# Peptides against a protein of PDB entry 7BDX, part 23

Target 1, 212 residues: chain A of PDB entry 7BDX
Amino acid sequence: EMGAAACTLLWGVSSSEEVVKAILGGDKALKFFSITGQTMESFVKSLDGDVQELDSDESQFVFALAGIVTNVAAIACGREFLVNSSRVLLDTILQLLGDLKPGQCTKLKVLMLMSLYNVSINLKGLKYISESPGFIPLLWWLLSDPDAEVCLHVLRLVQSVVLEPEVFSKSASEFRSSLPLQRILAMSKSRNPRLQTAAQELLEDLRTLEHN

## One batch from the design tools (peptide; made by RFdiffusion4, then SolubleMPNN)

Design b1_p9_4_s3 (from b1_p9_4, 3 letters changed)
Fold by OpenDDE base, seed 5:
Formats: structure tokens, sequence, C-alpha cells
Structure b1_p9_4_s3 (fold): chain B 212 residues (1-212), chain C 212 residues (1-212), chain A 9 residues (1-9)
């Protein structure tokens, strides 16, 4: 209980750039982000089946951790820190996104995907995560999720790859051969306007790349 | 481990006035400070004898909690919040300071005394803590501590009472009758320059009050 | 990049 409350407050204040700088300027940042990865991994491994106590102290704690990682990644110096000093955490997030089934831990998936998206704003971050083993298959696994918010953040991460020619060129063959085009086309007809727009934009970006 | 790491980071960033405002502006502040009191109480009650694992995760967690309370009390709006909305926490801190033996949990005592001192900067805070049952006997119990930092913060809290005529007048009879004058005189000869100065200043303030 | 960071709130 107390740990979850403290972590939730830390998450709330981490929306400030100055707080992110203060977190990273301290001598405890490395330890914190190391244990963050371990804690998130332990939580996901402890999930026996599809039943998640979403409102449990443990769930709230892990959500706050994922929220902190996201907010750190929203800042330029935070992205630099994660990519330079917390690569194991990024690897863990990628692994956990693969370990979770469609519909399992939806809120945690969204937060982890938001963190990866924020990391992908930096070319160094985008290169790191996109060069991770199984990254493209992972995107398609995640895109099979029934949740619209999960799918939205997957599409945004895919768009981050497609809009960076230096990254896209390395995986373009695998990307084109495995693209779940029918799924993306179905999302472009979604009743969720954000998902609909993201799918439409990605389809336009892909069409532009086919003509070049 | 993770809870202690998160709480330690929250302590570190709570040195900022803006972070304290952000903590208090959230919907989780009341719950956090309620559980803080319970957690500190549970820790002190779990202490079997004089042996403290000062470097344990649990100890570090409780130190971070006491540090957060201290930093919140260092800000005007934080003092207002504690005195208006977290009185039970202040009562708990006073109780725990009474439950701890001389030389027991010295670092925690220092942090708790610092929090009470910061609260005492506000007349409303000073009134609240000084009107607590057994407050004057508690000060003398704490002043029996062999630790110079504990004694320093006790003397500073005593000085806060003495320098506020509206508060001192209510307890002046009990204060004068129970004053451990020989102990304070001994502290005025301490090799610790901070303790020496605080004891000298308090003795001067007391002499000024005897002539009025 | 014209991409905006997102905060988790």
Amino acid sequence: as target 1 above (212 residues)
Amino acid sequence: as target 1 above (212 residues)
Amino acid sequence: SSRLEELAE
C-alpha cells in the first residue's frame, strides 16, 4: 500500500520537466530504473491467466512505474538517459509487451507503448528499439489486440518507424512482407476517431513510400 | 526494495516548493499522509530492542517518509495542509518521539523533530503541537538523548515555543517548573558548535523572560 | 520530427 501511494505521487509530479531533471540528477536514478524493470517483469510473470486485479495495490504500483518511465521519456534528457543508461529497462518493456496476450493488462500495455513512443521521438531511441530482435513481429502481435488504445499506440509506433527513412530502410523488406494490411484497413474504418485517423495517416504514408 | 527506491526519489524531489505544491494539489495527498503515519508507527512498533538495521530497505523507506513530511512542512502551504488535513500524522509523530528510547532510531528522531520544527514556524502549527497532551514532558524526554543532533532539534523546538509569547504564556508555569536547566547548561558547553550555540541562545531567551 | 511527446496522467 505505502509503496504504491509513494510511487503514484512520484508519477503525478513526474509530469514536470523539472521533476524529471531532478530524478535524473540524483544518485538513485540508475537503481530506481533497474528495479523498475525487475518489478514490472515480476508482476507480469505473476499473472496467472486472464484475471487481473486492475485495482490492486500491486497493479497501481506497476502502472505508476510505467507512468514514470513514460513521463521521463517525454523529456529530451530523459530519452537520453533511458537510451544511454537504462537499455535493460527498454529491453524489459519490449519483452513484457511480447509476453502479454491480446486483451491482457491493457492499461499497462498502453503505458509501456507510450513510453516506447516517447523514446522513439529521438533517432537514437528509435534506432535502439527498432533494432531489437523480433521488433516487427512484436508490433503485429500487439496490433492483434482488441483494445483500441493499444492499437492506436502501436500504429503511432509503426508511424515513427515509417517516417524515419534511415530506420525504415533497414527493415523495409520484412515490414512490407509481414504488414497486416487488412487489420490496418479495418482500423481506418473504426468508430474510434483517434484510431481511425492514425490508421488513415499510416496508410497514406505507406502509399507514399510505395511510389518512391 | 522498489517502494523504498520510489519513496527516496519522492523525498529527493520534494525539496522543491513546486513539487510540494504538486503533491498537495493532487487527489492522493490525504491517503499518502494517512498511510505515512501508519507506516512510521508500524516500523517503530516492530523495533525489537536497541538493534536497528539502519541500512535496511524498511529503514530507508521510513526515513524517506519522514524526509517528505519535513520538506512539505518547510513550505507555507505544506504547513497549512499538515495542520488542517493531516493532524493525525502530527499526533503520530509526537507519539513515536515518546515511544523511542534515548539513542534509539536517532536518524528518524532527527527527521521527525525537523518536521515538527518546520510546522512550528506557523503560529497555527506551533499552537497545535504545543497544546498536544504531554508536549512539555516529551521535550524533556527527548532532551535526555545522548545524540547531539536530536538535542539540537529539541532545543530549536523549545526556542520556537519560548519566542512566541502567545504560546509560551499558556504553559509557562509547567515549563519553568520542569525545565532541565542543568542539561541545557551542559549543552551550552558542548564541543558541537551548533548545539553549543542553540543552548546559549535559549539560555539568553529564558533570562530575558525571567526579567519580564 | 513533428511528433509530440505524450504524458501519462
Scores: peptide ipSAE 0.231, ipTM 0.857, DockQ to the pose 0.129
Fold by OpenDDE base, seed 4:
Structure b1_p9_4_s3 (fold): chain B 212 residues (1-212), chain C 212 residues (1-212), chain A 9 residues (1-9)
Amino acid sequence: as target 1 above (212 residues)
Amino acid sequence: as target 1 above (212 residues)
Amino acid sequence: SSRLEELAE
């Protein structure tokens, strides 16, 4: 309980740029983010047996950890830190997103996807995650999720790849051959306005790339 | 480990007034400080048997908790919160300071004493802690500590009482009758310059009160 | 499309 409460408060204050700078300016940041990845991995590995209730202290702790990573990645210096000094954490997030089944741990997936999206705002971050083995298959696996919010954040991450010619060109052949176009078209008709908009924008961006 | 790391980061960032405001502006502050007291109490109760190594994850966690309380009490709105909404935490800190023997858990005592001193900067806080049963005997018990830093923070807390006529007048008889004058005089000759100064100032303040 | 950072609240 106490660890989850402390981590949740740290998550709440991590919405401030100055707090992120303070976290990263300390000698403890590397250790914290190293253990963060291990803790998230241990939690996901524990799910194969017991349906841990979403409201467990353990779940709340892992949500707070994922929230902190997201908020750190929302800031330029935080992205630089993650991409330069905590690559193993990014690798762990990519792995955990692959290990989770569609409909499993929706809230955690959203937070992890938000963190990857924020990392993707930096070209160095986008290069790192997009060059990860199995990245494109992972995107399509995640896009099969029944949850509209998971799908929204996947579409935004896909858009980040599509909007960077240097990154997109390296994977363009695989991307075009495996693109779940019918799924994205279905999302462009969603009743969820955010998902609808994100799917429409991505379809427009893809059309622009076919004509060039 | 992870809980201690998160709590240690929260401690580090709590040195900012804006972070303290953010912690207290959330709906989770009451729960956090309630569990904080319980966690600190559980730790101190566990010490009677095993000499938990000072570098244990549990010790580091409790140090971070005490540090957070100190940093919250360093700010006017934080003092108001503790005195109005978390009195049980203040009662717990007073109890734990009584339960610890001279030379036991020096670092924790320092942080707890710093928190009480910071609370004492508010007249309402000083009234609350000084009206606690056994407060004056507790000060003298703590002043018997062999550690100069523990003694320094006790002397500063004693000074906070002495400098408030409304508070001092209520306990002046007990204070005068039980004052460890020889101990304070010995501290005024300490090689520790901070302890020496604090003991000298307190002796000057006490002399001023005898002449009035 | 603006690549705006998102905060987790």
Scores: peptide ipSAE 0.231, ipTM 0.858, DockQ to the pose 0.127; fails the geometry check
Fold by OpenDDE base, seed 1:
Structure b1_p9_4_s3 (fold): chain B 212 residues (1-212), chain C 212 residues (1-212), chain A 9 residues (1-9)
Amino acid sequence: as target 1 above (212 residues)
Amino acid sequence: as target 1 above (212 residues)
Amino acid sequence: SSRLEELAE
């Protein structure tokens, strides 16, 4: 309980750039983000055995951790920190996104995907995550999720890859051969306007790349 | 471990007035400060049985909690919040300061005394804590501590009482009858310059009140 | 398309 409450407050204040700078400017940041990855991993591993209620203090704690990582990644110096000093956390997030089944821990998936998207704004961050083993299969695995918000954030991350020629050129063959085009086309007809727009924009970006 | 790390980061960033405002502006503040009191009380109660290493994660967690309360009390709106909405936490801090033996948990005592001192900057806060049952005996109990930093913060809190005529007049009889004058005089000769100064200033303030 | 940062609120 107390840990979850403290972490939730830290998440709330981490929306400020100055708070993110203060978190990162201390000597405690490395330890915090190291333990963050371990805690998230332990939580996801526990889901196969104990029916942890989604509203548990543990769930709220892990959501707050993922929220903090997202907000840190929303700031340029935070992205630099994550990509330079907390790569293990990024690797853990990628692993956990692969370990979670479709429809499992939807809220956590959204937060983790938002973190990766924010990291992908930097070319160095985008390179790092896109060069991760199994990254393209992971995107398609996640795009099979029945949740519109999960799929939305996957499409946005895919767009970050597609819009960066230096990254896209390295994975272009695998990307083209495995692209779930029919799934993306179905999403472009979604009743969810955000998902519809993201799928439409990605389809437009893909068409532009086929003509170049 | 993770809870202590999160709470330590929250402590570090709570030195900012804007962060304190953000903590208090949310709907989570009441719950957080309620659980804070309970957590601190549980920790102090555990000291009679388990030799909790002072460097334990639990100790670090409780220190961070006390640090957050101190930093909240350093801000005008934070003092108002504590005195209006978190009186139970102030009562808990006063109780825990009484339950701790001389030389026991010195660092925690200092942080809790700093919190009370910051609260005492507001007349409403000073009234609240000084009207607490056994407050004057508690000050003298704490002034018996062998630690110079504990005694320093006690003297500063005593000074806040002495400098406020409306508060001092209510307790003046008990204060005069129980004042450990010889102990304060000994502190005015301390090799610790901060303790020496605080004791000297308090003795000057007391002399001024005897002539009025 | 704006690659704008998103906050988790």
Scores: peptide ipSAE 0.231, ipTM 0.858, DockQ to the pose 0.127
Fold by OpenDDE base, seed 3:
Structure b1_p9_4_s3 (fold): chain B 212 residues (1-212), chain C 212 residues (1-212), chain A 9 residues (1-9)
Amino acid sequence: as target 1 above (212 residues)
Amino acid sequence: as target 1 above (212 residues)
Amino acid sequence: SSRLEELAE
């Protein structure tokens, strides 16, 4: 319980750039982010077969941790820190996104995808995550999720790849051969306006790349 | 482990007034400070007979919690919050200071005494803690500690009482009858310059009150 | 698209 309460407060204040800088300027940041990955992994491994009490102290604790990572990644120095000094955490997030089934732990998936999206704003971060083994299959696995918010954040992450020629050129063959075009087309007709817009924009970006 | 890491980061950033305001402006603050008291109490109760591993994750966790309370109490709005909305935590701190033996858990005692001193800067806070049952005996119990930093913070808390006529007048009879004058005189000759100064100042303040 | 950072609030 106390851990969840402390992490929730830390999450709330991590929305401030100055707080993120203060966290990263200390000698405790490395330990915190190292243990964060292990804690998230332990939680996801505990979900096999049990009905997740989403409102449990443990769930709230892990959500707060993922929220902190997201808010750190929302700042340039935070992205640099994660990609330089906490790569194991990024690898863990990528793994956990692969381990979670469609519809399983949706809130955590959204937070982890938001963190990866924020990391992808930096070219170095985008290179790192996109060079992860099985990254393209992982995106399509995640895009099979029934949740509109999960799919939205996958589309935004895909867009970060597509809009960066230096990254897209390396994966273009695999991307084109495996692209779930029918799924993206279905999303462009979604009732969720954010998902609809993201799918339409991605389809326009893809058409622009086919003509070049 | 993760709880200790999170609380350590939260402690570090709580040195900022803006972070304290952000913590207190949220809906999670009440829960956090409620559980803090319970967590500190559970830790102190676990110390009976066991050699405290001061470097344990649990010890570091509780030290960080006490540090957060101290930093919150260092700010006017934080003092107001504690005295209005977290009185149970203040009562718990007073109790735990009574339960700990001389020389036991010195670091935690110092942090708790610092928090009470910060609360005592506000007249409302000083009234609240000084009206606690057995407050004067508690001060003398704590002043029997062999640790110079514990004794320093006790003397500072005593000074907060002595320098406030509205509070001191209520306790003046008990205070004068139980004052460990020989102990304070011994501290005025301490090799610790902070303790020496605090004891000298308090002796001067007491002499001034005897002439009035 | 403006690659705006997202806060988890």
Scores: peptide ipSAE 0.230, ipTM 0.858, DockQ to the pose 0.127

Design b1_p9_4_s4 (from b1_p9_4 with W2S L3R)
Fold by OpenDDE base, seed 2:
Structure b1_p9_4_s4 (fold): chain B 212 residues (1-212), chain C 212 residues (1-212), chain A 9 residues (1-9)
Amino acid sequence: as target 1 above (212 residues)
Amino acid sequence: as target 1 above (212 residues)
Amino acid sequence: SSRLEELAS
């Protein structure tokens, strides 16, 4: 209980840029983010089936860790730190997103996808995650999730790849050959307005790239 | 390990007034400080003898909790919160300081005494802690510690009582009858300059009160 | 479109 409470408070205050700078300016940041990856990995490996006790101390603790990573990645110096000094954590997040089944740990998936999206705002971060082995198959695996918020954050990450010519050109052949177009078209008709808009925008961006 | 790392980061960033305000402005502060007291109490009750593994995750976690309480008490709104809404935590700190032997958990004693000193800066806080049962005997118990830093922070807390006429007048008879004058005189000759100065200042303040 | 960072709440 106490660990989850402390980590949840740290997550809450990490919404401040000055707090993120204070975390990263200390000598403890490297160790903290190393153990974060290991703790998240241990949690996902302990999942027996699709039933997660969302209210457990362990779940709340791991949600807070994923929230902290997201908030660090929302800041320019935080993205630089993650891409330069915590690549193992990025690799772990990509791995864990692949290990989770559709509908499993939805809230954790959303937080991890938000962190990857924030990392993708930097060209160096986008290059690193998009050049990871199995990245494109991972996007389509995640887009098969029944949850609208998971799918929304996947579409935003896909859009980050599509909007960067230097990154998209390297993966364009694989991307075009495996694109789940019918799934994205179905999302453009979603009752969720955010998912509907994100799918429509991505379809427009893809059409623009085929005409160039 | 992860809990201690998260709590240590929270301790580090709690040195900022804005972070303390953010912690207290949330709906989680009451629960956090309630569990803090219970966790500190559980730790002190688990101590077998004078040997503490200072490097243990549990020790580092409890040090970080005591550090957070100290940093909260360093801020005016934090003192108000502790005195209005977390009196059980103050009672717990007073109890734990009584339960610890001379030389036991020195670093934790220092942090807890620093928190009580910070609380004592407010008249309402000073009244609350000084009117606690056994407060004066507790001060003399703590002043018997062989550690110079423990003794320094005890003398500073004694000075806070002596310098406030409204508080000192209520306890003056018990204080004068039990004052370990020879111990304070010995501290005024300490090789530790901070302890030496604090003992000299307290002796001057006491002499001034006897002439009025 | 400028990609905006998102905070986790």
Scores: peptide ipSAE 0.195, ipTM 0.854, DockQ to the pose 0.126
Fold by OpenDDE base, seed 5:
Order: sequence, then structure tokens, then C-alpha cells
Structure b1_p9_4_s4 (fold): chain B 212 residues (1-212), chain C 212 residues (1-212), chain A 9 residues (1-9)
Amino acid sequence: as target 1 above (212 residues)
Amino acid sequence: as target 1 above (212 residues)
Amino acid sequence: SSRLEELAS
């Protein structure tokens, strides 16, 4: 209980850039983010057996960890730290997104996808995650999720790849050959306005790339 | 492990006034400080049996909690919050300081005493803690500690009482009758310059009160 | 990049 409460408060205050700088300026940041990855991994591995109550202290703890990572990645120096010093955590997040089934741990998936999106804002971060083994298959695996928020954040991450010619050119062949176009077209007709817009914009960006 | 790491980061960032305001402005502050008291109490109760390694994750966790309380109490709005909304935590800290033997959990005692000192900076806080049952005997119990830092913070808390005539007048009879004058005089000759100064100043303040 | 960071709330 107390650990989850402390971590939740840390998540709440991590919305501040100055707090992120303070976290990173301390001697404990490296250890914290290392153990974060291990904790998230242990949690996801435990899901195969017990019906983890979504509102459990353990779930709330892992949500707070994912929230902290997201908020750190929302700041330029935080992205630099993650890509330079916490690559194992990024690799863990990518792996865990692959391990989770469609509809499983939706809130955690959203937070992890938000963290990857924030990392993708800088070119070094985008290069790192997009060059990860199985990255494109992972995007399509996640895009099969029934949850609109999961799909939205996947589309935003796909858009990050498409908008960077240097990154897109490396994966363009695999991307074009495996693109779940019918799924994206279906999302462009979603009743969820955010998902609808994101799918429409991505389809427009893809059309622009086909004509060049 | 992860709980202690998160709590330690929260302690580190709580040195900022803005972070303290952010902690208190959230809906989770009350629960956090309630569980803090319970966690600290459980830890102190567990000491009677096992040689708790001073560097254990559990010890580090409790140190971080006490550090957070201290840093919250260092800010005016934090003191107001503790005295208005977290009185049970203050009562717990006072009780735990009584339960610990001289030389036991010195670092935790120092942090708890620092928190009480910070609370004592405002008149409402000082009134609350000084009107606690057994407060004066507790001060003398703590002043019997062999540790110079414990004794320093006890002397500072005693000085907070002595410097407030409205508070001192209520306890003056008990204070004068039970004052461990020989112990304070011995501290005024300490090789520790901070302890020496604090004991000298307190003796001067007490002499001033005897002449009025 | 014209992309905006997102905070987790």
C-alpha cells in the first residue's frame, strides 16, 4: 500500500519540468528506472495466472511507474536521459507491449505507448525505438486492440515514423508490405473523433509519401 | 525495493516548496500521510525482534517517509496541513520517539525530531505538540540519548518551547521541576560545536526567564 | 518536430 501511495504522489508531481530535472539530477535516477523496468515486467508476467484486480495496489503502483516514465519522456532532458541511460527500460516497454494480448491491461498499454510517443519526439529516440527488433509487427499487433485509446496512441507512434523521412526510408518496404490498411480505414470512420482524425491524417500522410 | 526507490525520489524532490504544494494540492495527500504514520509505527514495532540492518530497503523507505514529513513541515502551508489534517501522524511521531531506546534508530529519531521542530515554527504547531500528553518527559527521555545529533534536535525543540512565553507559561512548573540541568550543562561543554552552541543558548534563555 | 508532448494524468 505505502509504496503505491508514494509512487502515485511522485507521478503527480512529475508533471512539472522542474521535478523531472530534480529526479534526473539525483544520484538515484538510474537505479529507479532500472527497477521500474523489472517491476513492470514482473507485473505483466504475473497476469497469466491470477485475475489481477485492475484497482489493486500493485496495478496502481505499475500505472504510477508508467506515468512517471511518460512524464519524464515529455521533457527534452528526460528523453535524452531515457535514450542515453535507460535503454533497457525502453526495451522492456517494447517487450511488454508485445506480451500483452488485445484488450489486456489497456490502461497500462496506453501509458506505455504515451511514453514511447514522447520518446519518439526526438530523432535519437525515434531511431532507437524504430530500429528495435520486431517494431513494425509490434505496431500492427497493438493496432489489433479493440480499445480506441490504444489504437489512437499506436497511430500517433506510426505517424511519428511516417513524418521522419530518414526513419521511414529504412523501414518503408516492411511498412508498405504489412500495413493493415483496412484496419486504419475502419478507424478513419470511427465514432471516436480523436481516433477518426488520427487515422485520417495518417492516411493523408501515407498518400503523400506514395506520390513522392 | 521499488517502493523504497520511489519514496526516496519523492523525498529528494520534496525539498522544493512547489513540490510540497503539489503534494498537498492533490487528492491523495491525506491517505499518504495516514499510511505514513502506520508504516513508521509498524517499522518501529518490528525492531524488538530482528536486527534490522540499518541499510535495509525497509529502513531506507521509513527514512524517506520521515524525510518527506520533515520537508513538508519546512513550508508554511505544509505545517498548516500537518496540524490541521494529519494530527494522527504527529501523535504517531511523538509516540515512536518515546518507544525508541537511547541509541536505537538514531537516524530515524533525528528525522522525526527535525519534523517536530519544523512543526514547532508556527504557534499552532508548537501548541499542539507541547500540549501532547507526556511531552516534557519525552524531551528528557530523548535528551538521555548518547547521540549528539539527537540531543541537538531535542535542545532545539526545547528552545522552541522556551522562546514562546504563551507556551512556556503552561508547562513552566513541570519544565523547571524536571529539567536535566546537569545534562544540558555537560552538553554546553561538548566537543561538537553545534551541540555546544545550542546548549549554551538554551542555558542563557533559561537564565533570562528566571530573572523575569 | 511540430509534435507536442503528452503528460500522463
Scores: peptide ipSAE 0.192, ipTM 0.856, DockQ to the pose 0.130
Fold by OpenDDE base, seed 1:
Structure b1_p9_4_s4 (fold): chain B 212 residues (1-212), chain C 212 residues (1-212), chain A 9 residues (1-9)
Amino acid sequence: as target 1 above (212 residues)
Amino acid sequence: as target 1 above (212 residues)
Amino acid sequence: SSRLEELAS
């Protein structure tokens, strides 16, 4: 309980750039983010056993951790820190997104995808995550999720790849050969307006790239 | 480990007034400070059994909690919050300071005394803590500590009482009858310059009050 | 498309 409460407060205040700078400016940041990855991994591994209640203290703790990572990744210096000093955490997030089944841990997936999206704002971050083994298959695995918010954040991450020529050129062949076009087309007709817009924009961006 | 790391980061960032305002502006602050008191109490109760290593994760967690309370109490709105909404935490801190033996948990005592000193900056806070049953005996119990930093912070808290006429007048009889004058005089000759100064200033303030 | 940072709350 106390740990989850403290972590939740830290998550809340991490919405400030100055707080993110203070977190990163301390000598303890590296250890914190290392343990963060381990904690998230341990939580996801525990889900195969007992149905951990989604509202458990442990779940709230892991949500707060993922929220902190997201908020750190929302800041330029935070992205630089993650890509330079916490690559293992990024690898862990990618791995956990692959380990989770469709419909499993939806809230955690959304937070982790938001963190990866924020990392992808920097070319260095985008290069790092997109060069991860199985990144393209992972995107399509995640797009198979029944949750509209999961799919939304996957589409936004896909768009970050598509809009960066240097990254897209490296993966273009695999991307084109495996693209779940029918799924994205279905999402462009979604009743969820955010998902609909993201799918439409991505389809427009892809059409533009086919004509260049 | 993870909880202690998160709480330690929260402690570090709580040195900012804006972070304290953000902590207090959330709906979770009340619960956090309630659990804080319980956690600190549980820790102190655990010390009678196994010699908890001072460097344990649990110790670091409790130090961070006490540090957060101190930093919240350093801000005017934080003091107002503690005195209005978290009186049980103040009562817990006073109780724990009484339960700890001389030389026991010195670092925790210092942090708790710093928090009470910060609370004492407001007349409302000073009234609340000084009206606590056994407050004067507690001050003298704490002044029996062999640690110079503990004694320093006790003397500073005593000075806050002495310099506030409305509070001092209520306790003046008990204060004068039980004052460990020989101990304070010994502290005024300490090799610790901070302790020496605090004891000298308090003795001067007391002399001034005797002449008025 | 706005590649704007998103905060989690």
Scores: peptide ipSAE 0.192, ipTM 0.856, DockQ to the pose 0.128
Fold by OpenDDE base, seed 3:
Structure b1_p9_4_s4 (fold): chain B 212 residues (1-212), chain C 212 residues (1-212), chain A 9 residues (1-9)
Amino acid sequence: as target 1 above (212 residues)
Amino acid sequence: as target 1 above (212 residues)
Amino acid sequence: SSRLEELAS
């Protein structure tokens, strides 16, 4: 309980750039983000099937941790820190996204995907996560999720790859051969306006790349 | 472990007035400070005799919590919040200071006394804590501590009472009859310069009050 | 990148 409450407050104040800088400027940042990855992994491993107690202290704790990582990644120095000094945490987030089933831990998936999207704003971050083993299959696995917010954040992460020639060129063959085009086309007709827009933009970006 | 790491970071960033305002402006502040008191109480109740594992995650967690309370009380709006909305936490701190033996949990005592001193800067806060049952005996119990930092912070809290006529007048009879004058005189000769100065100033303040 | 960072609230 107390840990969840403390993490929730730390998450809330981490929306400030100055707070993120203060966290990273301290001698405790490395340890905190190391244990964060381990804690998130332990939580996901403890899940029995598709059942999640969303209102549990443990769930709230892990959500707050994922929220902190997201807010750190929203700042340039935070992205640099994560990619330089917390690569194991990024690897853990990628692994956990692969371990979770469709419809399982939707809120956690969204937060983790938001963190990866923020990391992807930096070319170094985008290169790092896109060069992880199984990255392209992972994107398609996540895009099979029934949740519109999960799918939205996957499409945004895919768009980050597609819009960066240095990254896209390395995976273009695998990407083109495995692209769930029918799924993306279905999303472009979604009643969720954010998902619809993201799918339309990605389809336009892909068409532009086919003509080049 | 993770809770202690999160609390330690939250403690560090709580040195900022803007972070304190952000914590208090959120909907989670009341719950956090309620659980803080309960957690500190549970820790003190779990102590067997005078033995403390200072390097334990649990100790670090409780130290960080006490540090957060201290930093909140260092800000005017934080003092107002504690006195208006977290009185149970202040009552808990007063109780725990009474439950701890001389030489036991010195670091925690210092942090709790610092928080009470910060609260005492506000007349409303000073009135509240000084009107707690057994407050004067508690001050003398704490002044029997062998630790110079504990004694220093007790003397500073006593000085806050003595320098406020509206508060001192209510307890002046009990204060004068129970004052450990010989102990304070001994502290005025301390090799610790901060303790020496605080004891000298308090003795001067007391002499001024005897002539009035 | 012209892309905006997202905060988790």
Scores: peptide ipSAE 0.197, ipTM 0.857, DockQ to the pose 0.130; fails the geometry check

